Peptides against a protein of PDB entry 6IDX. Designs and how they scored, part 20

Target 1, 380 residues: chain A of PDB entry 6IDX
Amino acid sequence: KELAKLSADVTFATEFINMDGIIVLTRLVESGTKLLSHYSEMLAFTLTAFLELMDHGIVSWDMVSITFIKQIAGYVSQPMVDVSILQRSLAILESMVLNSQSLYQKIAEEITVGQLISHLQVSNQEIQTYAIALINALFLKAPEDKRQDMANAFAQKHLRSIILNHVIRGNRPIKTEMAHQLYVLQVLTFNLLEERMMTKMDPNDQAQRDIIFELRRIAFDAESDPSNAPGSGTEKRKAMYTKDYKMLGFTNHINPAMDFTQTPPGMLALDNMLYLAKVHQDTYIRIVLENSSREDKHECPFGRSAIELTKMLCEILQVGELPNEGRNDYHPMFFTHDRAFEELFGICIQLLNKTWKEMRATAEDFNKVMQVVREQITRA

## One batch from the design tools (peptide; made by RFdiffusion4, then SolubleMPNN)

Design b1_p9_3_s2 (from b1_p9_3, 7 letters changed)
Fold by OpenDDE base, seed 5:
Formats: structure tokens, C-alpha cells, sequence
Structure b1_p9_3_s2 (fold): chain B 380 residues (1-380), chain A 9 residues (1-9)
């Protein structure tokens, strides 16, 4: 008890570490000896003292043995662990992951995200917070391939569902610390969009061009019997498609693929358009056809708007940026939808289209409309 | 306002 309290003092910590005191604490954990009647209380204070001593940054986290890691991981993976031990064990693992890539690798082998998800089903918000903090640490330190796998895993859907049901919709007010961890998780998940945001479309890639063609097909050919595709010569077909791409609101009516060569938002804008067209087809067709039938120059250029909106959403969500320690603003919608970014895009593109109409905007007003839409999104 | 509010509330 006294050691745990004194370990917060840097002067004491320095002297205690110089006397190899931290090695004694690590050996106590490594021994796993449940022989003492007050073992749980003693262990909780030992882990507190260890954490407080390590937080001074005097000793490298790489000093810990694999046996120590396994013991701490064991306290997190066992179903009947004292709450105080579990909390401190989660915090120690978080610190290990954050401070050492070598420890991250070892911990990622010993602990599954599924085990951490089980700690979110408890009524103790502090345990929930430390469990999310460790998930966030693992996600932050994961190599790109593993981050993508973690995001696509059924575990992420389950994680979001559990967070929604047991944390966000819990009977207790969300504390600042939990709100921060939810914010961090949101930021780290949106950062997975960075690859697509920075991927340039290849205008010569036929498969990518076929996606743009599919957008055209969904908008204009959905009611047209394929039998009445007039056998019009190749030139009439090219002219027809150029007109269709103009009606879709692409800047480059001849080769819309050129509009996706700018990064950001690159291919992420095309992903959003395709998602809207497939998942919200009625909304997509309505937006496109409403603007395609206008001859009054008040047409909202869907393609251009979708690209610039995707870029704007990436800026608002700070895609590719590290979480800020001072922020605690999370969005419940992120936990309600698997495709939260694309759903947000689908809401915001409707808002943009509405705002465009209300402003009676022309192509010259484009930047003004985008500014108004930005304010509407950021004040909501 | 109304369409975006439920996204952040």
C-alpha cells in the first residue's frame, strides 16, 4: 500500500529503481504464488506500484520478461479475476503496447480482441474504459495488414454492438475517460479509410472504369429494357456516354476517371458513390435524375459534389491524423453502422443536394454551397 | 440541421 503510494513520487521511484526494487515487483508477479491469504490485495498493490514506477519513464518497458507478460495476460483472460487486478493488468498491457513494438507483438499473441470484448459486458465503466484503451493501443500499434483484418473482422461488428449496448446505452453517464477512448476508437477506425483516400484512380484501368460505367447504368439504364439499347454506331455511343457523364455531374465528361486522380479523396469518393448507388439506389437515382432533368443551370453536379464532400468528410473526421488527447467527442452513429462513413456520406450528400436547391445555386456557387454544408455538418 | 443532428446525437 505504501509502496504503491510512494511510487508516484519520482524521487522515491528513482531510488527504488536504483535498488532493483522494480525487479522484485516483477518477480512477485512472475512467481504467480497464490499462497498468501491476501494475495489479491497484495497483487493489486504490486501492480499499482509497478505501473506508477514505470510511468516515470526511467526503466524501459522492454525489461519485462515473457513470463511477466503471460501472467498479466492471464489476469485479463481469466473469468474470475479481482476487479482491481483486472484494471491494473489492462493498464499495464496498454502501456506495454504503447511503449514497445516488441511487447505489442508478444501481447498480440497472448490476448485476443474477443477476450477484451468480454470485459465490456460488465457494469464497471472503469474496466470498460481500460478494455477499450487496450483495444485502441493494439489497433494503433498493429501493422497495416493486421489493422485492416481487425476492422473487417466479425469481432469489430461485435465490438461496436457491445459498446453500443453496454457503454453508450448503459444506465450510467459516460465519463470523460470513456468518451475519450470512444473518440480514439472512432478516429483509429476512420484512419483505415486513408489508403483508399490516398489511392489514385488509374484512368487506364478498365475495372475501375467499369465502376463509373455501373454508376451510369444504375442512374439511367435501370428502367430501360436492355433490348432497346440502340445499335447506334460507336460514335453515337461515345456521345451518349459523354452526355450521361455530364448529367452525373462529373467535371471530365469524356473520362470521369480523371476526376478520381486527385488525392485526397481518390478512390474513396468512388467507393462512396458506388455504395450510395447500390445500398440507397432510390436516393441515388432521385438525386441524379432531379439534377439531370434541369436545363436552368441550377443542376447540382453530383459527381463533383460527391468528390468534394468525401474530401470534406475526411477533413472533418481527420482521416489519417492521430487521436488528440484533449478530445472526447465521439459519434454514436459510428457504433450503429458497419459502413458508418458511407452512411454519413449518404446523409451529407442529401443535405448538400437540399442546400443547393434552397440556395438556388449554380456551378459558380459551388464553393459557397460546400462552405454552408461544412458548417451544417460541423454544428450538428 | 435535422438530417445531420441524429448522426451526432
Amino acid sequence: as target 1 above (380 residues)
Amino acid sequence: AMLVKPVWE
Scores: peptide ipSAE 0.006, ipTM 0.466, DockQ to the pose 0.044; fails the geometry check
Fold by OpenDDE base, seed 2:
Structure b1_p9_3_s2 (fold): chain B 380 residues (1-380), chain A 9 residues (1-9)
Amino acid sequence: as target 1 above (380 residues)
Amino acid sequence: AMLVKPVWE
């Protein structure tokens, strides 16, 4: 206990480290010897002293043995561990993951996200906070292939459901530390959109062009079989498609694929449009037809609006940016939906369409409408 | 400002 307290002092820490004191602490953990009187209390203070000593940055985290890592991971993976030991073990693992890529690799082999999710189901908010912090650290430090594995629909859905039910809808106020970790998880998850945001559409790719044609089909010919290949159209049919793409509000009415060559938002805008058209078909058709049937120049250009809104949402959500330690703002909706970004898009495009009507906007007012919508989205 | 956006119910 006194050692743990004194370890916060840099002068004491320096002298203690010079005496190989940290090695003694690591060996106490490595031994796993439960025969000592008050072992759990002693271990809790040992882990505290270890953390406080390591926080000075005098000793590299890479000094720890694989046996030490396995013992700490064991305290996190075992169902009946003292809460004080569990808390410190989660914090140690987080620090190891954040400070060393070599330790990340070893830890990722010893623990599963499923084991960490179990620690979110407890009533102790401190344990929940350290568990989500370790999940976030693992997610942040994972290579791209492993981030995709962690981001699989099942793991994400389960994690989101547990966070929603046991953290957000818990009977306790969310502390600042937990709010920060929820923010971090949100940022890291939205950063998975960066690839699509930076993917340019290929105007020569027929499969990508067929997605745009599907948007047209859903809007204007929803009862027709998708098997009607766009390629068989007579010249009159091509002219009709150009009219349809104009009514959809694309900037390039002849080749709408060109509107998706700008990055950001690239293909992410098309993904949002297609999601809206398939999942919220009635809303999509309503928005398109309300504007396509107008002859008063107050038509809201859906295609252009969807692209610019997707870009705006990426800017607001800071897609591709690292989490900021000073931020603790999170959207509960992120934890309620599997496709939270696309759902947010679907809400915001309706808000945009409403705002456009209320402002009696024309195409010349486009930027002004987008500014008003940005303010509405950022104040809500 | 903490933009705790309400859950869209």
Scores: peptide ipSAE 0.007, ipTM 0.470, DockQ to the pose 0.049
Fold by OpenDDE base, seed 1:
Structure b1_p9_3_s2 (fold): chain B 380 residues (1-380), chain A 9 residues (1-9)
Amino acid sequence: as target 1 above (380 residues)
Amino acid sequence: AMLVKPVWE
């Protein structure tokens, strides 16, 4: 207990480390000797002292043994561990993951996300916070291939539902530390969009061209009786599609694929448009047809607007950036829906279309509309 | 607000 208190002092820590004191603490954990009277209390103070000593950055985290890691992971994975031991064990594992890629690999083998989810189903917000912090650390340090798998495991309706029901909708105010961890989890999850945001459309890819054609079909052919397939020659069909792509509001109405070669937002904009068209078909058709039927210069170009809005949302959400310390601005909507980004896009594109109408905007006012929409999104 | 409001709640 006194050691744990003194270990917060850098002068004491330096002297204790010089005396191989950390090695003694690690050996106490490694021994696993549950037979001692007051073992749980002793262990809790040992883990506290270990953390406080390591926080000085004097000793490398790589000094810890595999046996030590397994013992700490055991305190997180085993049921009925003392709350104080569990909390310190989660914090130690977080620090290990953050400070050493070698330790990350070992910890990722010993602990499952499912085990960490069990620690979210408790009434203790401190345990919940450290459990999310460890999840975030594992997610941050995961290789890109495993990061998508972790995200898919997080995208499992289960983790989001557990966070929503047990943390966000909990009967207690969310503390700053928890709000920060929720922010970090949000940032790390939105960073998975970076690949699509930086993927250029290949104008020669038939499957990608078929998506653009499907957007046209949903907007213009969904109400048309299939009997009016115009049997007219290939050139008239190409000219017809050019008109349709102009009505869809693409900048390159001859070859709309060229609008998706700019990165950001690349293919992510096309993903958002396709999601809107399939999941919110009535909203999509309404937005497109309301603007395509206008003979006045006040048409809102859907295609251009959707691309620039996707780019703007990526900028607002800081897609591809690391989470910043001291930020705690998480969005509850992120935890309420599996496709939260695409749904946010669907809300924001309606807001953009409304704002365009209210401003009586023309194509020359496009940047002004986008600025107003940015302010509306960021103030909301 | 718009990002923070559970618009669907």
Scores: peptide ipSAE 0.008, ipTM 0.491, DockQ to the pose 0.054; fails the geometry check
Fold by OpenDDE base, seed 3:
Structure b1_p9_3_s2 (fold): chain B 380 residues (1-380), chain A 9 residues (1-9)
Amino acid sequence: as target 1 above (380 residues)
Amino acid sequence: AMLVKPVWE
């Protein structure tokens, strides 16, 4: 207990480390000897002292043995561990993962995200915080292949559901530390969109063109029996599609695929548009038709707006960026929906369309509308 | 404001 308190002092820490004191603490953990009447209390103080000593950055985390890692991982994976030991063990593992790629590899073999999810189902917010922090650390330090495995849709859905029900909808105020970890998890999850955000559309890919054609079909042909396509010549059909792509608000009316060659947001914008068109079809059709019927130059160009909004949302959500230590702003909706980004897009595109109307905007006002929408989203 | 409002349940 005294050691744990004194270990916060850098002068004491330096001297204690110079005396190989940290090695003694590690050996105490490694021994696993439950023979002492106050073992749990002693272990909790030992782990506290170990953390405080390591936080000085004097000793490399790589000094720890595999036996030590296994003992700490054992305290996290076992169902009946003292809360005080569990909390410190989670914090130690987080620090290990963050500070050493070698330790990450060893820890990732000993612990599963599923085991960490069990620690979210408790009423202790500190345990929940360190459990999310460790998940975030594992996610951050994972190689891309393992990040994808961690990002399995089922595991993510379950994790989000547990966080929503046990943390966000909990009967307790969310502390700053938890809010930060929720922010980090949000950033790391939205970073999975980076690939799509940086994927250019191939204007020559027919399958990708067929997606744009499907957007046109949903907007304009939803009531037309596909059998009544009038046999009008190929040129009239091309001219008709060019008009439809103009009404959809694409910048390139001849080849809308060219609008998706800019990265960011690349194909992610098309994914959002297609999601809106399929999942929120009435909203999509309404937005498109309300603007396609205008002759007064106050048309909100849906295609252009969707692309620029997707880009803006990527910037606001910091897609492809590392999480910042000073931030704690998370979005509860991220935990309510499996496709939270696309749902966010669907609401923000309605906000954009409303704001465009309220401003009586023209195509010249486009950037000004986007700036107002950005402020509305970020103040929200 | 909008992002924090539970309008998204």
Scores: peptide ipSAE 0.006, ipTM 0.464, DockQ to the pose 0.051; fails the geometry check

Design b1_p9_3_s3 (from b1_p9_3, 7 letters changed)
Fold by OpenDDE base, seed 1:
Structure b1_p9_3_s3 (fold): chain B 380 residues (1-380), chain A 9 residues (1-9)
Amino acid sequence: as target 1 above (380 residues)
Amino acid sequence: AMSVKPVSE
């Protein structure tokens, strides 16, 4: 107990480490010897002292044995009654994962995300916070191949649902530490969009061009009987499509694929447009047709607006950025839906279209509208 | 690392 308290002092820690004291603490954990009176209390203080000593950064985390890692992982993966041991074990594993790629590899073999999700179903918010912190650490340090596995739709849906029901909708205020971990998880989840955000459209890829054609079809052919395809030659069809792409508000109405060659937002903008068109078809058609029927230069260019909005949302959500330690601004909405980014896009594109109308904007006002929309999104 | 609260007596 006194050792755990004194270990927070850097002068004491330095001297104790110089006396190989940390090695003694690790050996106590490694031994697993439950024969001592008050073993659980002694172990909780041992783990506290170990954490406080390691937090000074004097000793590398790579000094720990595989036996130590297995014991700590065992306290997290096995049913234990002692909350104090569990809390400290989660914190130790988080620190190990964050500070050593070698330890990450070993821990990722010993612990599953499913085991960590079980610790979110408890009434203790501190345990929930440390469990999310360890999930975040594992997600942050995962190699790209394993990060995709962690992004498994079922695991993410389950994790999201558990967080929503047991943390966010809990009958207690969210503490700052939990809010920070929810923010971190949000940032790391949106970083999965980075690949699509940085993927340039290939104007020669037929499958990608077919998506743009599908956007046109949904907007303009949804009510047209396919029998009214005017039997006129291939050139008239090309001229018709160029008009349709202009009405869709693409900058390059001759070759809309060129609008998606800029990164960011690259293909992510096309993904958002396609999601809107398929999942919120009535909203999509309304937005496109309301602007395509205008001859007064007050048309909101949907294609351009969707691209720039996608880019703006990526900037606001810090897609491709590391989470900041001082931030705790999480959005509960992102835990309510599986495709929360695309749903946010669908809300924001309607807001943009409304704001454009209210401002009586023209194409020259485009950047002004985008700035007003940015302020509206960031204040909400 | 989050500061581990001391074991409350």
Scores: peptide ipSAE 0.016, ipTM 0.544, DockQ to the pose 0.018
Fold by OpenDDE base, seed 5:
Structure b1_p9_3_s3 (fold): chain B 380 residues (1-380), chain A 9 residues (1-9)
Amino acid sequence: as target 1 above (380 residues)
Amino acid sequence: AMSVKPVSE
């Protein structure tokens, strides 16, 4: 207990470390000897002293043994561990992950996100905070392949549901530290969109062109009996498609693929459009047909609007930016849905279409409409 | 219950 207090002092820490004191603390953890009376209390103070000593940055985190890592991971993965030991073990693992890529690799083998999710189901907000902090650290330090696996995993749906039900909708006020960790998790989750945001469409890729064709099919062929595709020659078909792509509001109505070559938002805009068309088909068809039937120059160009809105949402959500330590603003909505970005896009594209009508906008007013929509989204 | 004080910077 006295050592844990003194370890916060840099002068004491330096002298204690120079006397190999930190090695003694690591060996106490490594021994795992539960034979001592008050072992849990002694261990809690040992872990506190270790953390406080390491926080001075005098000793590299890489000095820790694999046995030490396994013991600390064991305190997180085992049920019925003392709360004080669990809290410190989570904090130590977080610090290890943040400070060493080598330690990240070892820790990622010893613990699962599923084990950390179990610590979110408790009433102790401090444990919940450290568990999310460690999840965030693992997510931040994960290589791209593993980060995508963490994104796709059933663990994310479950994680979001658990956070929503046990943290956000909990009977306790959210502390600043928890709000910060929720913000960090939100930022890291949206950063998974960066790859698609920076992916250029290849105008020569037939599979990507088939997605644009599917958008056209959903908008205009949904009521047409497939039997009445008139056998009109390839030229009439091309002219029909060019008209349809103009009605969809693409800037390049001859080759809509060109509208997705700019990054950001690249292919992410096409993903949003396809999601809207498949998941909210009635809303998509309504928006397209309401604007495609207008000859009064007050048509809202859906394709252009969807691209620029996707870009705007990426800017508002800071896609590709690192979390800032001074921020604690998170959106509870992003924990309510698996495809929260695409659902937000679906809400915002309806808002854009409404705002366009209310402003009686023309194509010349496009940037003004987008500015008004930005203000509406950021104030909501 | 030992309140883990947040490591204040």
Scores: peptide ipSAE 0.011, ipTM 0.517, DockQ to the pose 0.020
Fold by OpenDDE base, seed 4:
Structure b1_p9_3_s3 (fold): chain B 380 residues (1-380), chain A 9 residues (1-9)
Amino acid sequence: as target 1 above (380 residues)
Amino acid sequence: AMSVKPVSE
């Protein structure tokens, strides 16, 4: 107990570390000796002292044994552990993951996100915070393939649901620390969109061009079977498609693929447009047709608007940026749906279309409309 | 709460 208090002092820590004191603490944990009447209290103080000593950065985290890691992971994975031990064990694991890729690999073998989700179902917001912090650390340090798998897994969908129900919709105010961890999780989740955001459309890729054609089909020819392969359309058909792409509001209505060659938002804008067209077909068709029938130059260019809105949303959501320590602004809506970004796009594109009408905007007002929409999104 | 230290460049 006294050691745990003194370990926060750098002078004491330096001297204690020089005496191999930290090795003694690790061996106490490694022994797992439950025989002492005050084992839980002793262990809680041992783990506290260990954390405080390691936080001075004097000793590398790589000094810990695999047995130590297994013991700490055991305290997190076992259901009947004292809250004080659990909290410190989560914190130790977080620090190990953040400070060592070698330790990350070992920890990622011993624990799963599914095990950590159980610690979110408790009423203790501190435990919840440390559990999310460890999840965030694992997510941050995961290789890209494993990160994507973690985000797509049932565990991540379940994580969002549990966070929504037990943290966000809890009867307790969200503390700053929890809000920060929710923000971090949100940023890390949206950073998975970076690849698509930075992917340029290849105008020569037929499969990508077929997506643009599908957008046209859904808007103007919803009853036509896709079985009519776009054969070498006669000049009349090409001219018809050019008109349709103009009505869709593409900047390059001759070759809409060129609108997706700029990164950001690259292909991510096309993904959002396709999602809207398939999942919210009535909304998509309405937006397109309302603007395609206008002769008054007050048409909202859907294609251009969708691209610039996608870019704006990426900027607002900090896609491709590392989480900032000073930020705690999380959006509860991102925990309500598994395709929350695309759903947000669908809400915001309707807002944009409405705002365009209300402003009686023309193509010259485009940037002004986008600025108003940005302000509306960021105030909501 | 241990802040997720930004990975120092």
Scores: peptide ipSAE 0.008, ipTM 0.466, DockQ to the pose 0.036
Fold by OpenDDE base, seed 2:
Structure b1_p9_3_s3 (fold): chain B 380 residues (1-380), chain A 9 residues (1-9)
Amino acid sequence: as target 1 above (380 residues)
Amino acid sequence: AMSVKPVSE
């Protein structure tokens, strides 16, 4: 107990480490010996002293044995462990994962995200915070292949549902530390969009061009009976499609695929457009047709707007960036929907269309409209 | 690391 208090002092820590004191603490954990009176209390103080000593950064985390790691992982994975031991064990595992890739590999073999999710289903917000922190550490340090597996639709949906029900909708205010971990989880989740954001469209890929053609079909042919057989000559069709791509608001009316060669947002903008057209078809058709019927130079170019809005949302959400220390801004909406980014895009594109009309904007005002929309999104 | 609360006596 006194050792745990004194270990927070850097002068004491330096002298204790110089006497190999930290090695003695690790051996106490490794032994697993339950024969001592007040074992749980003694173990909790041992783990506290170990953490406080390691937080001085004097000793490398790689000094710990595989037996030590297995004991600590055992305190997190086993049911009916004392809360004080569980809390310290979660914090130790987080620090190990963050400080050593070798320790990450060993911990990822001993513990599952499913076991950590069980610690979110408790009333104790500190346990919940350390459990999310360890999930975030594992997600951050995972190689790309394993990061995608951790990010599969089932794990994400289950984790989001539990966070929503047991953390966000809990009967207690969210503390700063929990808000930070929710922010980190949000950033790491949106970084999964980075691949699509950095993927250039291939203008020669027929499958990608067929998506652009499907956007045209949904906007203009949704009421046309399939009975109008494609009998009119290929040249009249090309000229017709160029007009339709102009009405859709693409910058390149001849080859709209060229608008998706810019990264960011690359193919992610096309994914958002297709989602809007398939899931919110009435909203999509309304936005396109309202602007396609205008001859007054006040038409809002949907295609260009959707691309630049996708880019703006990626910038606001810091897609492809590492989480920053001291940020605590998380959006509860991202825990309510599986496709929250695409739903956010669908809300923001309607806001953009409204703002464009209210400003009586022309194509020359485009950047000014985008700036106003950015301010509206960031204040909401 | 998050400050581990001292063991509540």
Scores: peptide ipSAE 0.014, ipTM 0.522, DockQ to the pose 0.018; fails the geometry check

